# Designs tried in a protein design run: peptides against a protein of PDB entry 6GMG. Part 151

Target 1, 331 residues: chain A of PDB entry 6GMG
Amino acid sequence: DSDDRVTPPAEPLDRMPDPYRPSYGRAETVVNNYIRKWQQVYSHRDGRKQQMTEEQREWLSYGCVGVTWVNSGQYPTNRLAFASFDEDRFKNELKNGRPRSGETRAEFEGRVAKESFDEEKGFQRAREVASVMNRALENAHDESAYLDNLKKELANGNDALRNEDARSPFYSALRNTPSFKERNGGNHDPSRMKAVIYSKHFWSGQDRSSSADKRKYGDPDAFRPAPGTGLVDMSRDRNIPRSPTSPGEGFVNFDYGWFGAQTEADADKTVWTHGNHYHAPNGSLGAMHVYESKFRNWSEGYSDFDRGAYVITFIPKSWNTAPDKVKQGWP

## One batch from the design tools (peptide; made by RFdiffusion4, then SolubleMPNN)

Design b2_p11_4_s2 (from b2_p11_4 with F5L L7I)
Fold by OpenDDE base, seed 1:
Structure b2_p11_4_s2 (fold): chain B 331 residues (1-331), chain A 11 residues (1-11)
Amino acid sequence: as target 1 above (331 residues)
Amino acid sequence: PPPPLNITPPP
């Protein structure tokens, strides 16, 4: 099947976006109009607007992951992921709950597991960790200083992350960030970097060696956060979609939402930027649309997914892709 | 390998 994906054309740097407004917590616009907005609001490097490059437009054209890609500067690796799981709720519901009418045991267990994840607490944990990292970055001029600061901050907060191995994704995340090493990025100076957050929705039942029921209804034991740290082992996430439960049913492989570094304390007021699908203006899917959703709209997700993770990465402070405040739409 | 193409379900 010919990849109907097309790279959106360049937009003039001075072209203003067409107006669009949020409706029921979500604002929507076509990808070309988002590029116009992005150039006006998010494109700044060292305080100067930039036209979205052909490479960046190509990244963006991949859909929801493209939004995170263009704003983070790299394809999501998802190594530093956080979630919150209520184990007591899970155990109690399994023990005392019953399958609904027509619900299989496997479907019941998968649903109970899904409902035992708390998206808001997962997001809060990621924000907490990002804040600690940002404090550790602020006055660190080499990686060693950053790591020392990070360990001290974690010790002061009695955070279980202090016990992570030096080679863990937690401690290696900065040095594994391409923009950290770039001359026009961090230039190996941690104080030039900041922590940012994005979210991924995906399916738990990805193990091909597992039962068909787990692939159809979820694996209740998969992708749980580690106690104390909240870290999720994402190594088994291979972008495998949910298996169909009925003939003709199909599910998508993932969804990505970009948060960046918003300072809004109320989670419900935060804005998440994501896309519907890859850009195929001449194909059956049509043009890509970009959404700016409130947390409630984002965190609700779809039946395609039973897991949500909140991931930390880094960008240079000189980039304006993660401003303190994000606004929906354009006046 | 090229990054996977994503189709997000319609709202």
Scores: peptide ipSAE 0.045, ipTM 0.776, DockQ to the pose 0.174
Fold by OpenDDE base, seed 3:
Structure b2_p11_4_s2 (fold): chain B 331 residues (1-331), chain A 11 residues (1-11)
Amino acid sequence: as target 1 above (331 residues)
Amino acid sequence: PPPPLNITPPP
């Protein structure tokens, strides 16, 4: 329940952030201080520093999704999602593995499925695709040119994405991006846009028509990437949390992490920005905190989630919300 | 341990 959500107040444009606090390998700060950092580092439009608008502050106030929202310019639709799943590992572990002491068959299968996803390979796939898209965007001045370039790039790499339908989220993602159509954004010019990445953690067992065991322990068959492409069908993700396994247990619906367009080749050195909950300074949850985590900290996730997806969207190149280099914390 | 999460999407 977000009834006690509050929009953080405006911060002066020239106010410098207070130092972030180290927290388990992460850099942590309160949301108001993140706004200060954001204004100094990420706010630039056409090279000019901007104050975070009331609308942007409102978006940010929604927690982890708010961090991705303010930086991507739109609420996440998660349509172009990638993951990596080791089918052979899954089959082998199911066949040769054994439930732990006290672990039910459903728990075992859910755990084995979760462990068969490779977060690093999923992230690398998204980065690979984003790179292909960026090459296709670079000299394309209309959507048709972009699509033609994209198909050529995919053909050259013998990528299975070349076989996707024209209506696939892969080909439709750019045209469905609001900032692409905005006069001060892409203005329908693909060369003014760049691909960016964020990640979503969520629960696989969301089907209400499925067994209670799947809702409690995961659905081993849900949200697997398609072979060859790595695409995940996210249409069945309805932000439904894991079902409690014991009285008093509760799980959260999702987590979002913002990566943007960092060029750091070492995945372990990449920085992921996320929030803990919606901003409720006068409520039981308290003020929202923002975390800047290394990939290892991000990809570890929580017991609340058994799936991770890496999603591609687009922002105008004139925005500085996805710089090539991200520094963790402040200073 | 990482902080607890509690997130509600926009309506």
Scores: peptide ipSAE 0.041, ipTM 0.781, DockQ to the pose 0.334
Fold by OpenDDE base, seed 5:
Structure b2_p11_4_s2 (fold): chain B 331 residues (1-331), chain A 11 residues (1-11)
Amino acid sequence: as target 1 above (331 residues)
Amino acid sequence: PPPPLNITPPP
C-alpha cells in the first residue's frame, strides 16, 4: 500500500558510501547508501556537491521511477520514446512457428511480438537521435536557433524525423522541459542543455476494452515504433500491469532505468541505474534497493513486461546526474 | 494524485 512509503532520511554531505561491487553485471545497494553515492558523484551543480534535498529524497523513494525522477529533475512523461521492431521476423515466426506445448495462440502471438523487439537497436536509435539533438543544442542560444539546427542536421542525415510536425514531441520536447525554463537551469538557452536517455519497461495489453487474452498475454500490435523514425506513441501507456494468468498472480506496473549521457560506445558496457520498489523500511516490501546493471542485465527485463522504450529528455549541462562515465558500485 | 508507486520485481 502507498501508505507504507517513507522518505529516506538525509545523509551528511561528506558521508562516503559503504563499499559494494558488481556481481554478474549488477551492483546492488540500499537506497540510503545510494543517496551517499549520489551526493559524492551525481549531486554537483556548477561543480559543487549538494546534499540531496527532501524533495529529491521523496522522489527517489518511489522506486525505479524515482531514480529516473531524481536524476532527470522531472517525473517521466515518456513522450519522446524510441524502439526497434523487426516486422519481417514477426511475420515469419507467426507463419512458420508453432505454439509450444500448453501455449495458447494468444500467448504464442504475444511472445513472438515481444521477441521481435530489439532492445539494443532501440537503444542505438535513441543514442543516435540524442547525438543529433546535442549537436543542434551546442551553439543555439534560443529555441528558434535550436530548431533550425535540428532540421539542418536531420536533412544532412536524410533522417525521417525531418518530416515530423512542428507539434510533434520530437520538436516540442525541449520547450516542454521545466529545467530549460528555470533561471538556474537552461534559462531558455538551448546551449546550456543536453539530451539524456532513460528506458521504460511496460505491458502492451493495457486496453480495458480489448480481449482478456491481450491483457494476459500481450497485444502484438500495441506500442510498435513508426517505420523510419522509430518513434513510439506512448499516449496509451497508463501504467496498467499485466493481467494475472492464474489465481494469486500479480504483476508490476513498470520498470525505469536511467542511462543519462554515457559516452561508452559499446552498449554492453553501459550502466543502467534502477530501483526494486518504493521505500518501505517498516512495511512488507522492506527498504528500497538501487541497482546498477549492465545493459544485458537491464534489457533482459521481466515477464511482467513485453515492451521496452528508450526515451529522450533534457537536463542542464551544469548538472552531474548524467556524466560521461558511470561506474558500478563503490570501492 | 501522487505519481504511481513502482513495485519493481526483484532481479
Scores: peptide ipSAE 0.046, ipTM 0.776, DockQ to the pose 0.176
Fold by OpenDDE base, seed 4:
Structure b2_p11_4_s2 (fold): chain B 331 residues (1-331), chain A 11 residues (1-11)
Amino acid sequence: as target 1 above (331 residues)
Amino acid sequence: PPPPLNITPPP
């Protein structure tokens, strides 16, 4: 398929956004207008507004993942992912529940597995871990100091993450962050970095060697969090969409939502920024739109996806892409 | 990586 993706044009630094369109608890705008908002609100480096660079506009043009990409400074690797799964609910529902009328056994099992994930608890776990990491980053001027602080914090909280291998994504995440090593970023100083969160929705039935039923209705055993830690092994996520269940049906590969580092304690009041598709103003998909959704709207997801993960990464504190407070829409 | 396809939010 010819990539009809187009990089949005530059917007003047001082151009104010047009009002967003409210829709079903979301605020929506075209990508060009989001760039204007981004420049006014999120572009600040060392307290100074920046025009979104051509590279950043190129990243953004990739759609939902582009929103996370431009704000995090790197393409999502999804290595440090968290979720919450109710194993008891899953087992009980499989045992005592029944398929709906016309529902196959595989469809029933896939649905029950999907419903056994708790998006709110997954999000809260990621926030908890991010808070621990932020405390460990504080006053740590090298990676060794950060890791020592992190281990101490985990021990104090009796957190199961303290037992993770030193090579795990949990301990290696900071060192593997490009902006940590950048002179104008972290400059190898952990105290200049902060933990941030984004979310990914995706399909569980991605194994090509599995049954067709798993590809159509989900793999009940795939992408479950590890007990105690909440860590999800994302290594098998290859951005493969759900298989069609009927002729002409098609599903999307993934969705990404940017949260950053909001301090709002009420999950329902948090704002998630995401895009609908890659920017193709001259193509069949049309222009990219950006949505700022409340958590309820974000966590609802789509039938395209049966998994949600909440991922931690890091950005320099000098960036304003993850402010303490995010206002939905414009003005 | 492949670009995301069209995700239409609920109306």
Scores: peptide ipSAE 0.037, ipTM 0.755, DockQ to the pose 0.125; fails the geometry check

Design b2_p11_4_s3 (from b2_p11_4, 3 letters changed)
Fold by OpenDDE base, seed 4:
Structure b2_p11_4_s3 (fold): chain B 331 residues (1-331), chain A 11 residues (1-11)
Amino acid sequence: as target 1 above (331 residues)
Amino acid sequence: APPPLNITPPP
């Protein structure tokens, strides 16, 4: 019940975190302890530690999306999303593969589609684009200069994104970022901003007008990246969970993982921060826990989801919510 | 409408 959500209390700015608990290659802690870590490591604005505000604690209390929300400064819009889909693998497996014993045709097609996505390649594409954007931001003091730089960078790399419409989420993402317009943020100066990445796992079969089979087993044609660009149209993502396939089965709506702007070149060594559910210490769900997972643990996902997207947004460079290096756990 | 709440399975 959404009514059980509670905002975590304030933590003293000088309070150090308790050690995280190792769990299946992840580092886990209760949300209150994550706030302590966040204040010590990620809270810095212009080099000064900040106490997590009541508003930020409220955002965080929403669960996995709250982790991305507090670190990005806005609720995820998911408009600039990337993925990688192997069309040849998909077609070949559909043609030459066979349903498993007891697997329906719809279940088979949904599974094959899910398996045709490459999370690592999707992540790498997002990192590539974020790097291009960061170069375009570096010396741009207005949006026009940023856009000109971006187009030049894309042209130099022969990137298909150069052909996107000026109104596309790709070109409009910066100007649609609230912190870009804030006086203490970007102050309309692109050079004060940097690109950051988060990921969303979700269900493909969200169309209520589609067959029940698609809602249960996935829609093989939904949320595929555009060829060449890797852009995913997220407009049809309405946070609708997978439909039960058996009585008593239930699925969750989404999962969000925060990456930020880590410079670690090895994807397997990158750290993803996410939460298990909204904070309900007095409810049936209990207290929210925060996890710091390696990419392998994050990208594995759950049966609840058959899509993963890697999303680019922007934060002020003065924020330390997206440092070059993220250490898993505490200490 | 308030943003949707998250419920994810424990890892």
Scores: peptide ipSAE 0.088, ipTM 0.821, DockQ to the pose 0.174
Fold by OpenDDE base, seed 2:
Formats: structure tokens, C-alpha cells, sequence
Structure b2_p11_4_s3 (fold): chain B 331 residues (1-331), chain A 11 residues (1-11)
């Protein structure tokens, strides 16, 4: 029950973390210990360590989304999302493939669609776009200069994003970022901001007006990236979980993974930070745990989800929540 | 309304 959520207590600023535990190829710890790590490693504002505030601890307590929330400074809006979909693979498998024994047509189509997404290419696209944005930000001291730089960069690269509307999430993302407008954040200066990435796993079959089969087995046509841009329309993502296929079966609503702005070129070596559930130390779910996973572990996802998106947002450069290098675990 | 609570499966 949502009523069991508890805000983790404050941790002293000087308290060092306990060692993380290995868990299925990941580094794992309880949320309180993650707060300790966060204060030592990620809390820095203008080079100074900060205690995680009560508000930040409250955000964190919401689970995987809380990890992204506390590090990005805002609740994820998921507006600027990217993915990669292999249309040829999808068509070929639908044409030449067959349902497995006992697999319905809807199950088959849903599975084939899921398998036609490429998480690595989706992530690479987001990194490419974030890089372009960061170049556009570097010497821009107002939004107009940023947008002009961005358009120029896109034109030079012959990127299809150059054709996006001025109101699109692509062009509006910066001005819609609260920390950009904050005096101690960007202060309306794009050059004080940097692009960062997080990922969301979710279910495609969220349309309540669709067939029960789509809700149970996925909607093959939902949340596909636009050709050329890789943009995913996330407007229909309402955090609706997969529908049960049998009595007593339940699926979770979403998963969020924080990447930030790591510079590691090898995707497989990048670290993704995420949580298992909201913090309920006195409830049936128990204490929230935080995981630091390599890309392979993150991108594998769960059967609860058939879509992955890689989302770009912005944080002030003065924050250390998105360092160039992330060390997995502790020490 | 509070933001949606996350419940993810164990690893």
C-alpha cells in the first residue's frame, strides 16, 4: 500500500557508506547507504558537498523514479525520449516467423515487436543528441543563442531533428527545465547547463480502448520511434502496467535508470542507477534498495516491460549528480 | 496527487 512509504532519515554529511553488495552482476545497497554515497560523491554544488535535503530524501523514497528525480532535480517528464526500432526485422519476423507452441497470435506479435527494439542503438541516439545539445549550450548565454546553435549543429550533421517544430520537446526541453530558471542553477544561461540521460522501461499496451490482448501481450504499434529522428511520442505513457494474463499475476508500473553524463564510450561499461520499489521499511515491501547496474543488466529489463526509452533532460553544470565517470558500488 | 509510486521486480 502506498501508505507504507517512509522518507528515509537524514544521514550525517561526513558518514561514509558501507560496502555495496554484489547482486546478480550489480552493486546493491539499502537506500540509507545510497544517501551516504550520494552525499560523498554526487551531492556537490559548486564543488561543495551537501547533505541530502528532506525534500530530496522524500523524492528518493519513491523508488527507481526517485533515483532519477533526486539526481535530475525534477520528476521525470519523459518528453524528449529516443529509441531505435528495426522495422525490417519486425516485418520479416512477422512474415516468416511463427508463434511458438501455445503462443497466441497477439503474444507472438507483441514479442516480435519487443525484440525489434534495439536498446543499445536507442541509447547511442540519445548520447548523440545530448552531445549536439551540449555543443549548442557551451557558449550560449541566452535561449535564442542556444536554439540558433542547435539548429546550426543539426544542419551541419544533416540531422532530421532540424525539421522538428519549435514547440517540440526537442527545442522546448531546456526552457521547460526548472533548474535552468533557478538563480542557483542555470539562471537562464544555457552555458551553465548540460544535457543528461535517463532511461524508462514501461508497457506498450496502455490503451484502455484497445483489445485485452494488446494490454496483456503488448501493442506492436505503440511507442515506436519516428524514422530519422528516433523520437518517441511518450504522451500516451500513463504509467499503466501490463495486464495480468492469469489470476493472481501482477506487473509493475515502470522502471527508471539514471545514467547522467558519463563519457565512457563503451556502452557496456556505463553504469545505471535505479531502485527496486518505494521505501517501506515497516511494510511488506521492505526497505528500498538502490542498484548500480552495467548497461547489459539495465537494458535487459523485465517481462513487465516491452518498451525502453532513453530520455534527455538538463541539469546545472554546478551539480555533480552526473559526473563523467561513475564508479559502481562502494568502495 | 503524489507522483506514481514505483514497484519494480527484484533483480
Amino acid sequence: as target 1 above (331 residues)
Amino acid sequence: APPPLNITPPP
Scores: peptide ipSAE 0.039, ipTM 0.759, DockQ to the pose 0.195
Fold by OpenDDE base, seed 5:
Structure b2_p11_4_s3 (fold): chain B 331 residues (1-331), chain A 11 residues (1-11)
Amino acid sequence: as target 1 above (331 residues)
Amino acid sequence: APPPLNITPPP
């Protein structure tokens, strides 16, 4: 129940974190200890450590989405999302594959669709686009200059994104970022901003007008990336969980993982920060835990989800919530 | 209205 959510208390600015504990190749800690780490490592504004504000602690308390929220400075809108889907693999597996013993046709098709998404290629596409955006931002002192630079970069790379409409999420993302307009943020100067990445796991079968089978086993045609661009239309994502397949079964609505702007070239060595649930220390769910997972652990996901998207947003360069290098755990 | 609460399965 949402009524059990509690905002974590303030942590002293100079309080050092307790050691993280290993958990299935991840580093895990309680939310209060993550706040301590965050204040030491990620809180910096213009090079100065800051105590996590009450507002930021409240955002964080919402669970995995709270981790992305506090680090990006805004609730995720998911408008600029990328994925990779192997259409040939999908068609081939549907044609030549067979349902497993006890697997329904709908379950088989849903599984094959899920397996036809390539999380690594989706992540690489987002990183590629973020790099292009960062080059376009670097010397742009107004939005017009940024857009001109972006178009030029895309033309030079023969990228299909060059054909997107000026009103598309791709071109409008910067102007729609609150921190870009803030005096203490970008102050309308693109060169003060940088592109960052987070990921969302969610369920494809969210259409209430669709068959029960699609809601239970996935919609094979939903949330596929556009060819050439890799853009995913997220407009139909309404945070609806998978429907139960058996009595008493329940699924969660989504998972968010924060990557930021790490420069590690090996995807397998990148660190993703996420939470297990909203903070309810006195409730049935208990205290929120924060995980720092390597890409393998993050991209594996859960049976609750059959889609993964990699989303680009922007933060001020003066923030240290997206450093070039992220160390897993503590110390 | 507050944003949707997040519940994720344990790793």
Scores: peptide ipSAE 0.074, ipTM 0.815, DockQ to the pose 0.195; fails the geometry check
Fold by OpenDDE base, seed 3:
Structure b2_p11_4_s3 (fold): chain B 331 residues (1-331), chain A 11 residues (1-11)
Amino acid sequence: as target 1 above (331 residues)
Amino acid sequence: APPPLNITPPP
């Protein structure tokens, strides 16, 4: 399967993209053409357009995760993840609702749990936190100053994140970012970094020791956000796909969508960049395609997944992989 | 129908 993965060839630096095509309300193109767009729009380091390196092309070739990887500069660790879960809705529906015709109790509970997540509120929480972090970064020239600023901002907003442990992914995320430590990146200067967002869709029923029903229909209690902070413990996410419910059925392990640092206030107008599968031009899957989706198209997800998390990481401000405005498609 | 996904696991 993964043995068919091929690194896309280099594209000339000045080669303009071919037009994207509409696909299910999205803008779609082949990975090679995305590389052309990326070089024109997102490749800039210190204001200079760059050719996508072989390493970056290799990262990109991994599919949806590759899009996030090439733009964030690291493979997603998913440690600082946010979601929104309506506990009252969940409890009420479990108490007063009933399984649909032909739906098992486990299937009903899994569905109710899935439907109790609010993707828009989860995204808004991540944006809120990213904004706080960016304010804390602006005038901080060392990590201590950043942390002090962050705590002050959180206290001013009476945010529950102020009570997180110093070892929490929330406080350790910056120091654990490779590009923060790089000489040509942050160079250990927080003010040279900015917070960015990506999203992951995945399956809740990943515990091999749990019931088969949870693996098939979801674990209603898994990967819920903490009520005050919105933080999701992602430590149990092992990229295990949903278990088949019938012979011949198969599900994929995850989906990643890149948002970056768009300033568009209307969530519905934000653009999410993702891929369909790893690049296998000579294999059964074929060439990788890249999609630029509006939030509605992204947040809808697939039946393969019952959880969505919005993750914060950091990139150097000198990178243009997370611009304030993202235009869907080409031209 | 949404476009099909077939995702490569992490290296």
Scores: peptide ipSAE 0.069, ipTM 0.786, DockQ to the pose 0.303

